# Peptides against a protein of PDB entry 6B4J: the designs that were tried, part 269

Target 1, 315 residues: chain A of PDB entry 6B4J
Amino acid sequence: DITMQWYQQLQDASMQCVLTFEGLTNSKDSQAKKIKMDLQKAATIPVSQISTIAGSKLKEIFDKIHSLLSGKPVQSGGRSVSVTLNPQGLDFVQYKLAEKFVKQGEEEVASHHEAAFPIAVVASGIWELHPRVGDLILAHLHKKCPYSVPFYPTFKEGMALEDYQRMLGYQVKDSKVEQQDNFLKRMSGMIRLYAAIIQLRWPYGNRQEIHPHGLNHGWRWLAQILNMEPLSDVTATLLFDFLEVCGNALMKQYQVQFWKMLILIKEDYFPRIEAITSSGQMGSFIRLKQFLEKCLQHKDIPVPKGFLTSSFWRS

## One batch from the design tools (peptide; made by RFdiffusion4, then SolubleMPNN)

Design b1_p29_8_s2
Fold by OpenDDE base, seed 5:
Structure b1_p29_8_s2 (fold): chain B 315 residues (1-315), chain A 29 residues (1-29)
Amino acid sequence: as target 1 above (315 residues)
Amino acid sequence: EEARKKREEELLKEFEEKVQELLEEEAKR
């Protein structure tokens, strides 16, 4: 399976990255520990500062991240920090930065859907300039949310239930699996972030270049989801999340083909979702149904709430 | 039940073919 090969390649690359900077992460030297912490803060704090407040602030954050990745010194925690402070510094920063972007999907976007757009536009812009960060974003995203690939992990003989739950994307702490609502909330956040990344371009970059991971990957994702048997509650939830965020962009890009896909979902895929939807899970199904019916009736998909406008970039 | 299952399999196959067509159309863009 080409999709699974791609998944595995990204995971392998991520694992190799971790091995590359293991010397930095496992060092007992006080100076190395200090460098590690400074680099970690420099990589992650700017991402946590991303907000919907002003385009100018977003640009400052972007410039700081880009400067760090470019080997330039940046101010972090009142200190000058550079990836050149350690031979593994760049790999470590790229990994931690990518991890942080996905974490913002998992946490911030999960709680505030509109936050997807400012995070995504920075992530997209950084990905354009630093492809390795993009690959690591995908690796982290795919590991935390296999539905972003998409694939549904299967239980294998001899596997511990907890390990299977983790493979499905559940958090398991102290032998307690997270509640389904929290799981879906986190998955939704990550899918929404991904759906935003694939459609957004950093406005201050070279717009003539092809998006490093553009809407074609969104189209692929939809097609692959539709080729899969639906998973109870998960498929309806994430399909809605994806279409709400990037449906308008897909409509504009693929036009008639997009509407064919939407009709296919309504006519052929809905019955399959319905067949596996329990009474307690009907909410996600109904939400998707109502969204698609509204879009088909109006022959339009609304611009998602929180989409960055020209006025945002002038602020 | 067997007739139902066969029909479901046929519908699934038709659906997969439609999705594949959409993928192929995208690849031509």
Scores: peptide ipSAE 0.030, ipTM 0.598, DockQ to the pose 0.150; fails the geometry check
Fold by OpenDDE base, seed 2:
Structure b1_p29_8_s2 (fold): chain B 315 residues (1-315), chain A 29 residues (1-29)
Amino acid sequence: as target 1 above (315 residues)
Amino acid sequence: EEARKKREEELLKEFEEKVQELLEEEAKR
């Protein structure tokens, strides 16, 4: 399966990256520990500062991240920090930056759906200039949310139940599995972030170039989901999240083909989702149904709430 | 209403074909 090969290649690249900077992470030297902490802060703090407040502030954050990745010194915590402080500094920063973007999907976007757009446009712009960061974003995303690939991890003989639950994306702490609502909330945040990344371009970059991971991957994702058996509650939730965020962009790009897909979802895929939906899970199913019915009736998919406007970039 | 249903069925069939093409293209990558 080509999808699984791609998944594995990204995971392998991520693991190799971790091994590359192991000397920095495992060092007992006080100076190395200090450098590690400074680099980690320099990589992650700017991402946490991303907000919907002003386009000018977003540009400053982008420029800071890009400068750091370009080997230029940046101010962090009152100190001048550069990836050149350690031979493994660049690899470490790329990994931690990518991890932080996905974590913002998992945490910030999960709680505030509109936050997907400013985070995604920065991530997309950084990915365009630093492809390795993009690959690491995918690796982190795929590991935390297999449904972003998409694939459903299978239980293997001899596997511990907890390990299987972790493979499915659940958090397991002290032998307690995460509640389903919290799990779906985190998965929703990551899918929404991904759906935003594939459609957004950094407005100050070279827009004539092809998006490094564009809407064609969104089309692929939908096609793959529709060819999979639906999962209880998960499929209805994530399909809604994806279409709410990138449905308008897909409609504009694929036009008639997109509408054919929506009809297929309504007429063929819905009965399959319904058949596995319990009475307690009807909320996600009904929400998806109402969304699709409204879109088909109006022959339009609305621009998602929180989409970045020209006025945002002038602020 | 019958004409609409028939059009929806045709659109569904074309979509299934496109999904299949996409899957085949993905399988070739």
Scores: peptide ipSAE 0.025, ipTM 0.567, DockQ to the pose 0.168; fails the geometry check
Fold by OpenDDE base, seed 4:
Structure b1_p29_8_s2 (fold): chain B 315 residues (1-315), chain A 29 residues (1-29)
Amino acid sequence: as target 1 above (315 residues)
Amino acid sequence: EEARKKREEELLKEFEEKVQELLEEEAKR
C-alpha cells in the first residue's frame, strides 16, 4: 500500500545515505578518523544539551546546529569543525543528527516526558531549513518504532523469532529480549517526540511557510491507527501518549471533527481494545479510558505538561 | 510525496465517513 511504499522509500534513502558516507566511516586513515569523530560530536553534543531551562540557550543550540549544516565552522570540543573537512561530511552529519534526535525520544523523552517539547521544536526548526534531516528523522523513527508509520510488522514463515522481535521494535541482546515495560517506555518516548514535532514551529523562522510535517500527519496517523485492529498493550499505550501530547493542538485545528473522532474512539474503538486487553495489561487501557472520559466530560483537552510558553522564549 | 498526500486524504475521508455514520446512528436512537 501507499503507506508501506512511503516507509520503504524513507528506509531506502537512509540506506543510500549510509552508503554515501561509508568512505568516511570505514576509513583507516588517522585524519579521516579524527574528522569523523569531530563531526559526530559536533552533530550530537548540541542535541544532548537541549533542556527546558531557557529559550535563549535553546536558540544558541539551534544556531549551532544550523551553522554546522550550512557548512560554517563551529566550535566543538575546543576545535573548529566543519562539514567541509570531508566530501561526505554533510551526509554523515545529517544522518547522525537525525539519529540523535530519535535517540533523545527513545531515551530522554522516555524518562522525562516534558523533554519532548524543547527537543521537538529544535527538530522541527532544523527540518524546516534542512528537509533531508527531517526525512532521516522519519527513517530512524520508523525503523525503531514501526507504530509511528503506523504499521504492525508480521511474522513471516522461516523468520527467526529474534528478528521478528527486532522488527517489532524490541531490543534483543545476547538472545535476551527486552522487558515489555522497557519496550513500551522507549516506544512511548518516540511517539511523544513525534507528536510534539508535528505541532511545533521554531519561533524565529518564517512562520508563513507550511509546517514541513505538520498536524495533518497527526490526523493521518490517528486515522490509520483507528482503521487497524488494535495490538495488545501497544495501541492503548501509544494512543494515550499521542493524544496527551498533541490532542490539544488537534482539538484547536480540527475542532468539531476532532470531537467526532474522540466519540468514535470511545464508542467503536475502545471495545476492540478491551477485547484484546489481558488483566495484566489493564493499566494502559484504564489510563487511556480515564483520559478520554475526562476530555469528553470537560469538552477540553489540557495543554500537555512541558509545553513551551511565551515566557520560556523570553528567558 | 504526491502519493503520500493522496493516501493521507483517502484515509482522512474514510475516517470522516465512518465517524459521520456513527453520529447518524446515534441520532436515530
Scores: peptide ipSAE 0.033, ipTM 0.654, DockQ to the pose 0.038
Fold by OpenDDE base, seed 3:
Order: structure tokens, then sequence, then C-alpha cells
Structure b1_p29_8_s2 (fold): chain B 315 residues (1-315), chain A 29 residues (1-29)
């Protein structure tokens, strides 16, 4: 399976990255610990500062992240910080930055869906300039949300139930599995972030270049989902999240082909979702149903709430 | 029951073929 090979390659690259900077992370030296903490803050704080307030502020954040990744000194916590402070500094920063982007999907976007767009446009722009960060974003995303690949992890003989639950993307703490609503909320945030990344380009870059991970990956994602058996509650939730965020962009890009796919979803795939949906899970099902029916009736998918307009970039 | 299963498999196959067609149409662009 080409998709599973791609998944594994990204995970292997991520693991190799961790091994590369292990010396920095495991060092007992006080100076190395200080450098690690400074680099971690420099990588993660700018991402946490991303907001929907002004395009100018977003540009400042982007420029800071790009400067850091380019080996330039940046101000963080009142200190000058550079990846050149340690030979493993760049690998560490790339990894932590990518991890933080996915974490913003998991936390911020999960709670505030509109936050997907400013986070995604920065991530896309950084990915364009720093492809390794993009690969690491995918690796982190795929590990936390296997449905973003997509694939459904299988229970293997001899596997602990908790390990299987973690593979499915659940958080397990103190032998307690995460509640379904919280799980779905986190998965939704990550899928929405991904759906935003694949359609957005940084407006101050070379827009003539091909998107490093564009809408063709969204088309692939839909096709793969449709070729899989639906999972109870999960498939209906994430399919809705994906289509709400990038459906308009897919419609514009693929036109007639997109509508054929949407009809296929409604007529052939939706009954399969219904068949595995319990009475207690009808909420996500009904939401998807209403969305599909509305889009087909109006022959339009609305621009998602929070989409970045020209006015945002002039602010 | 066997006839039902066979029909379901045929419908699934048809669905997969339709999805594949959509992917191929995209690849031609």
Amino acid sequence: as target 1 above (315 residues)
Amino acid sequence: EEARKKREEELLKEFEEKVQELLEEEAKR
C-alpha cells in the first residue's frame, strides 16, 4: 500500500530526527540545557502567538520563524537565540516547530475552528521554504491523527488495549481513556488544520511555485476515505470537518469532478455511514447529512468561516 | 444471506471503480 509506505517513511524520518538531536535533549550540561530551552521557546512561542487579529502581526511571526530556521539570531525571552548555538539546534527546532503546529490544531483549532486559517497559512509558507518542517508536520499529524493519512489502526494479537487506544489517537492517562467527545474534538481540530494547509499559500512568497502539499492531497484524502469502511462517529465527523474547511477550494479546483464525488458521498457512502451509526451518534451523522444536502441543493459550498481575505492582509 | 453479501460486494466494487475514475480524471489535468 503506497499510502502506508508514505506513512512509514514519514514516521521513520521523524524518528531519525529525534535520534539526531538526542545529544541536545539528553545532555546534563547546564549550557546545553539552557540552549535547548531557549531553542524550544524560540520555536514554539511564535506559533502560539498566531491570531486572527492582523495580517501584519502574522507576517512578523512568519518572518521570525523563517529567520530562526535560516540560522539567523532571533529575540526570544529577552535573549538572542540561534540554531547555530548547537550542531543539533536546527533539527531540534524543526521538530519542535512542526510538533507545535500540530498541537495548535489539536488544541486551538479544536476549540476555535476559525484559528485554522492563520495557523495554516504560516505553516504552508514555512513548509514552502523549509520542506523538512512540512514532512515533520505530516509525521506528527499522522501519529496523533491516523485518520489524516487516512488509515485505521488495527488491533494486533498480544497488543495491550491501551496501546491500541493510543494508536487510534486517544489519550490514555493513568489507565483512563479519553472521552469520545474530547477525542473527536481534537481529531476535528487536526483535520481542519490540515484541510486549511493544503489550500493556503503564503501571500508574500513566490506564488508561481507549486504548493508543496496542495489540494491534490485533499482529493487523495477524500478518495482514500471513501474506499475505507466508515468508522462509527469518526468518519461522519471528520468528513464534515474536511469538507466544511476545504470543500469550497476543492469545488473551485476540481469543478465537475468535485460534484461527482459529492454525489457519490451522498448516494453511495452516506448509507454505509448510516448503517454503522447508533442512535447516540446521530448528531455527527445528521450534521454531515444536512451539509451535503444543502451543498447539493444550492450547487455551492460556502467559503469557510475564518477564511483569510485581502482585507486581513492589509491590516 | 449469500445473495445479499454478493450484492453488497458488487456495490462496493462499483463504488471503488467510480472513485478510481474520479482520481484518473484529476490526474489528466
Scores: peptide ipSAE 0.035, ipTM 0.613, DockQ to the pose 0.151

Design b1_p29_8_s3
Fold by OpenDDE base, seed 1:
Structure b1_p29_8_s3 (fold): chain B 315 residues (1-315), chain A 29 residues (1-29)
Amino acid sequence: as target 1 above (315 residues)
Amino acid sequence: EEERKEREEKLLKEFEEQVAKLEEEEAAR
């Protein structure tokens, strides 16, 4: 399976990255620990500062992240921090930055769907300049949300239930699995972030270049989902999240082909989702149904709420 | 990366063909 091969390649690259900076992470030296913490803060704090407030602020954040990744010193916590402070500093920062972007999907976007767009445009712009960060974003995303690949992890004989639950993307703490609603909320946030990344370009970059991970991956994702058996509650939820965020962009790009896919979802895939939907899960199904019916009726997919406008970039 | 893109393009084409086939089957019903 080509999709699973790609998944594994990204996971392997991510694991190799972790090994490359193991010396920094495992060091018991006080100075090395300080450098590690400074680098981690320098990588992650700017991402946490991303907001929908002003385009100018977003540019400052982008420039700071790019400067850090370029080996330039940046101010963080009242200190000058550079990836050159340690030979493994760049690899560590790239990994932690990518991890933080995905974490913002998992936490911030999960709670505030509109936050997907400013986070995604920064991530896309950084990915364009630093491809390794993009690969690491995918690796982190895929690991936390296998549905972003997409694939559904299978239970293997001899596997502990908790390990299987973690593979599915659930958080398990003190032998307690998270509630389904919280799980779906986190998965939704990550899918929404991904759907935003694949359609957004940093406006101050070289727009003549091809998007490093563009809408073709969105089309691929949909194709793969439709070729999979639906998973109870998960498929309906994430398909809605994906289409709400990037459906307008996909419609513009693929036109007639996109509408054929929507018809296929409604006529062929919906009955399969319905067949596995319990009464308690009908909310997610109904939401998807209403969205698709509205889009097909109007022959239009609305621009998602929170989409970055020209006025945002002038602020 | 080029090989990956080529494989993805193939998958997209296969999907398009599948969609077209399903549409034809529905139209024939």
Scores: peptide ipSAE 0.031, ipTM 0.554, DockQ to the pose 0.037
Fold by OpenDDE base, seed 2:
Structure b1_p29_8_s3 (fold): chain B 315 residues (1-315), chain A 29 residues (1-29)
Amino acid sequence: as target 1 above (315 residues)
Amino acid sequence: EEERKEREEKLLKEFEEQVAKLEEEEAAR
């Protein structure tokens, strides 16, 4: 399976990256520990500062991240920090930056759906300039949310239940599995972030270049989901999240083909979701139903709330 | 492959039941 091969390649690359900076991570030297902490802060703090408030601030954050990845010194915590402080510094920063973008999907976007757009546009712009960061974003995303690939992890003989639950994306702490609502909330955040990344371009970059991971991957994702058996509550939730965020962009790009797919979802796939939906899961099901019906009736998908406008970039 | 799918479905069902039970216990608290 080409999709599973791609998944595995990204995971292998991520693992190799971790091994590459292991010397920095495992160092007992006080100076190395300090450098590690400074680099980690320099990589992650700017991402945490991303907000929906002003385009000018977003540009400053982008420029800071790009400068750091380019080997230039940046100010972090009152100190000058550079990836050149350690031979493994660049690999470490790329990994931690990518991890932080996905974590913002898992946490910030999960709680505030509109936050997907400013995070995604920065991630997309950084990915365009630093392809390795993009690959690491995918690797982290796929590991935390296999539904972003998409695939459903399979139980293997001899596997512990907890390990299987973790593969499905659940958090397991002290032998307690995460509640379904919290799980779906985190998965929703990550899917929404992904759906935003594939459609957004950094406005100050070279727009003549092809998006490094564009809407064609959105089309692929939908096609793959439709070829999978629906999973209770998960499929209805994430399909809605995806279409709400990137449905308008897909409609504009694929036009008649998109509408054929949407009809297929409503007429052929939706009954299969209904068949596995329990009375306690009707919320996600009804939400998807209403969205599909409204879109088909109006022959339009609305621009998602929080989409970045020209006025945002002038602020 | 069918046996694998059946095992997976069973495990998923058991998992969902466990989660539901934990949610009920927390709500009753």
Scores: peptide ipSAE 0.000, ipTM 0.296, DockQ to the pose 0.018
Fold by OpenDDE base, seed 4:
Structure b1_p29_8_s3 (fold): chain B 315 residues (1-315), chain A 29 residues (1-29)
Amino acid sequence: as target 1 above (315 residues)
Amino acid sequence: EEERKEREEKLLKEFEEQVAKLEEEEAAR
């Protein structure tokens, strides 16, 4: 399976990255610990500062992240921090930065859907300049949300139930599995972030370059989802999230082909979702239904709420 | 990376063909 090979390659690269900076992470030396913490803060704090407030502030954040990844010193926590402070500093920062982007999908976007766009445009711009960060974003995303690949993890003989639940993306703490609503909320946030990344370009970059992970991956994602049997509640939820965020962009890019796909979703795939939807899961199902019907009726997909406008970049 | 792109393109083509077949079937009804 080509999709599973790609998944595994990204996971292997991520694992290799972790092994590369193990010396920094496991060091008992006080100076090394300080460097680690400074690098971790320098990598993650700028991402947490991303907001919908002003384009100028977003540019400052982007420039800071790019400077850090470029080996330049940056100010963090009142200190000058550089990846050159440790031989493993760059790998560590790339990994932690990628992890933080995905975490913002899992937490911030999950709670505030409009936050997907400013986070995604920074992630896309950084990915363009630093491809390794992009691969690590995918690795983190795929591990936390297998539905972003997409694939449905299967239970293997001899596997512990908790391990299977974790593979499905559930958080398991003290032998208690996460509630379904919280699980879906986190998955939604990550899918929305992904759907935003694949359509957005950093406006201050070289726009002549091809998007490193563009809308063709969105088309691939939809194709793969439609070739899979639907999963109860999950498929209806995430398909809606994906189409709400990137449906307009896909419509503009693929035009007639997109509408053909949307008809296929409504007429062929949607009944399959209905067949597996329980009475307690009707909310996600109805939301997807209404969205599809509205889009087909109007022959238009609205621009998603929170999409960055020209006025945002002038602020 | 090239092999990944080729595989993705193949999947996209297969999907496009499937969509086209479904449209033809709908148009024939």
Scores: peptide ipSAE 0.038, ipTM 0.565, DockQ to the pose 0.038; fails the geometry check
Fold by OpenDDE base, seed 3:
Structure b1_p29_8_s3 (fold): chain B 315 residues (1-315), chain A 29 residues (1-29)
Amino acid sequence: as target 1 above (315 residues)
Amino acid sequence: EEERKEREEKLLKEFEEQVAKLEEEEAAR
């Protein structure tokens, strides 16, 4: 399976990255620990500062992240920080930055769906300039949300139940599995972030360049989802999240082909979702139903709430 | 089945027209 090979390749690359900077992370030297902490802060704090407030602020954040990844010194916590402070500094920063983007999906976007767009446009722009960060974003995303690949992890003989639950994307702490609502909320946030990334380009970059991970991957994702058996509650939830965020962009890009896909979802795939939906899971099902019916009736998919406009970039 | 296909084709054409209209509106901004 080409998709699973791609998944595994990204995971292997991520693991190799971790091994590369292990010397920095495991160092007992006080100076190395300080450098690690400074680099970690420099990589993650700018991402946490991303907001919907102003395009000018977003540009400043982008420039800071790009400068850091380019080996330039940046100010962080009142100190000058550079990836050149340690031979493993760049690999560490790329990994932590990518991890933080995905974490903003599972935390910030999960709670505030509109936050997907400013985070995604920065991530997309950084990915364009730093492809390795993009690969690491995918690796982190796929590990936390296998449905973003998509695939459904299977229970293997001899596997601990907790490990299986973690593979499915659940958090397990102190032998307690995460509640379903919290799980779905986090998965939704990550899918929404992904759906935003694949459609957005950094406006101050070279727009003549091809998107490093564009809408074609969104089309692929939909096609793969439709070729899979639906998973109870999960498929209905994430399919809605994906279509709400990038459905308008897909409609514009693929036009007639997109509408054929949407009809296929409504007529062929939706009944399969219904067949596995319990009475307690009807909320996600009904939401997807209403969305599909509305889009087909109006022959339009609305621009998602929080989409960045020209006015945002002038602020 | 043929009637269904014809209805689908008609719908798809209408969708295409709607997309074109949206593109024109965006270009005018």
Scores: peptide ipSAE 0.032, ipTM 0.529, DockQ to the pose 0.051; fails the geometry check

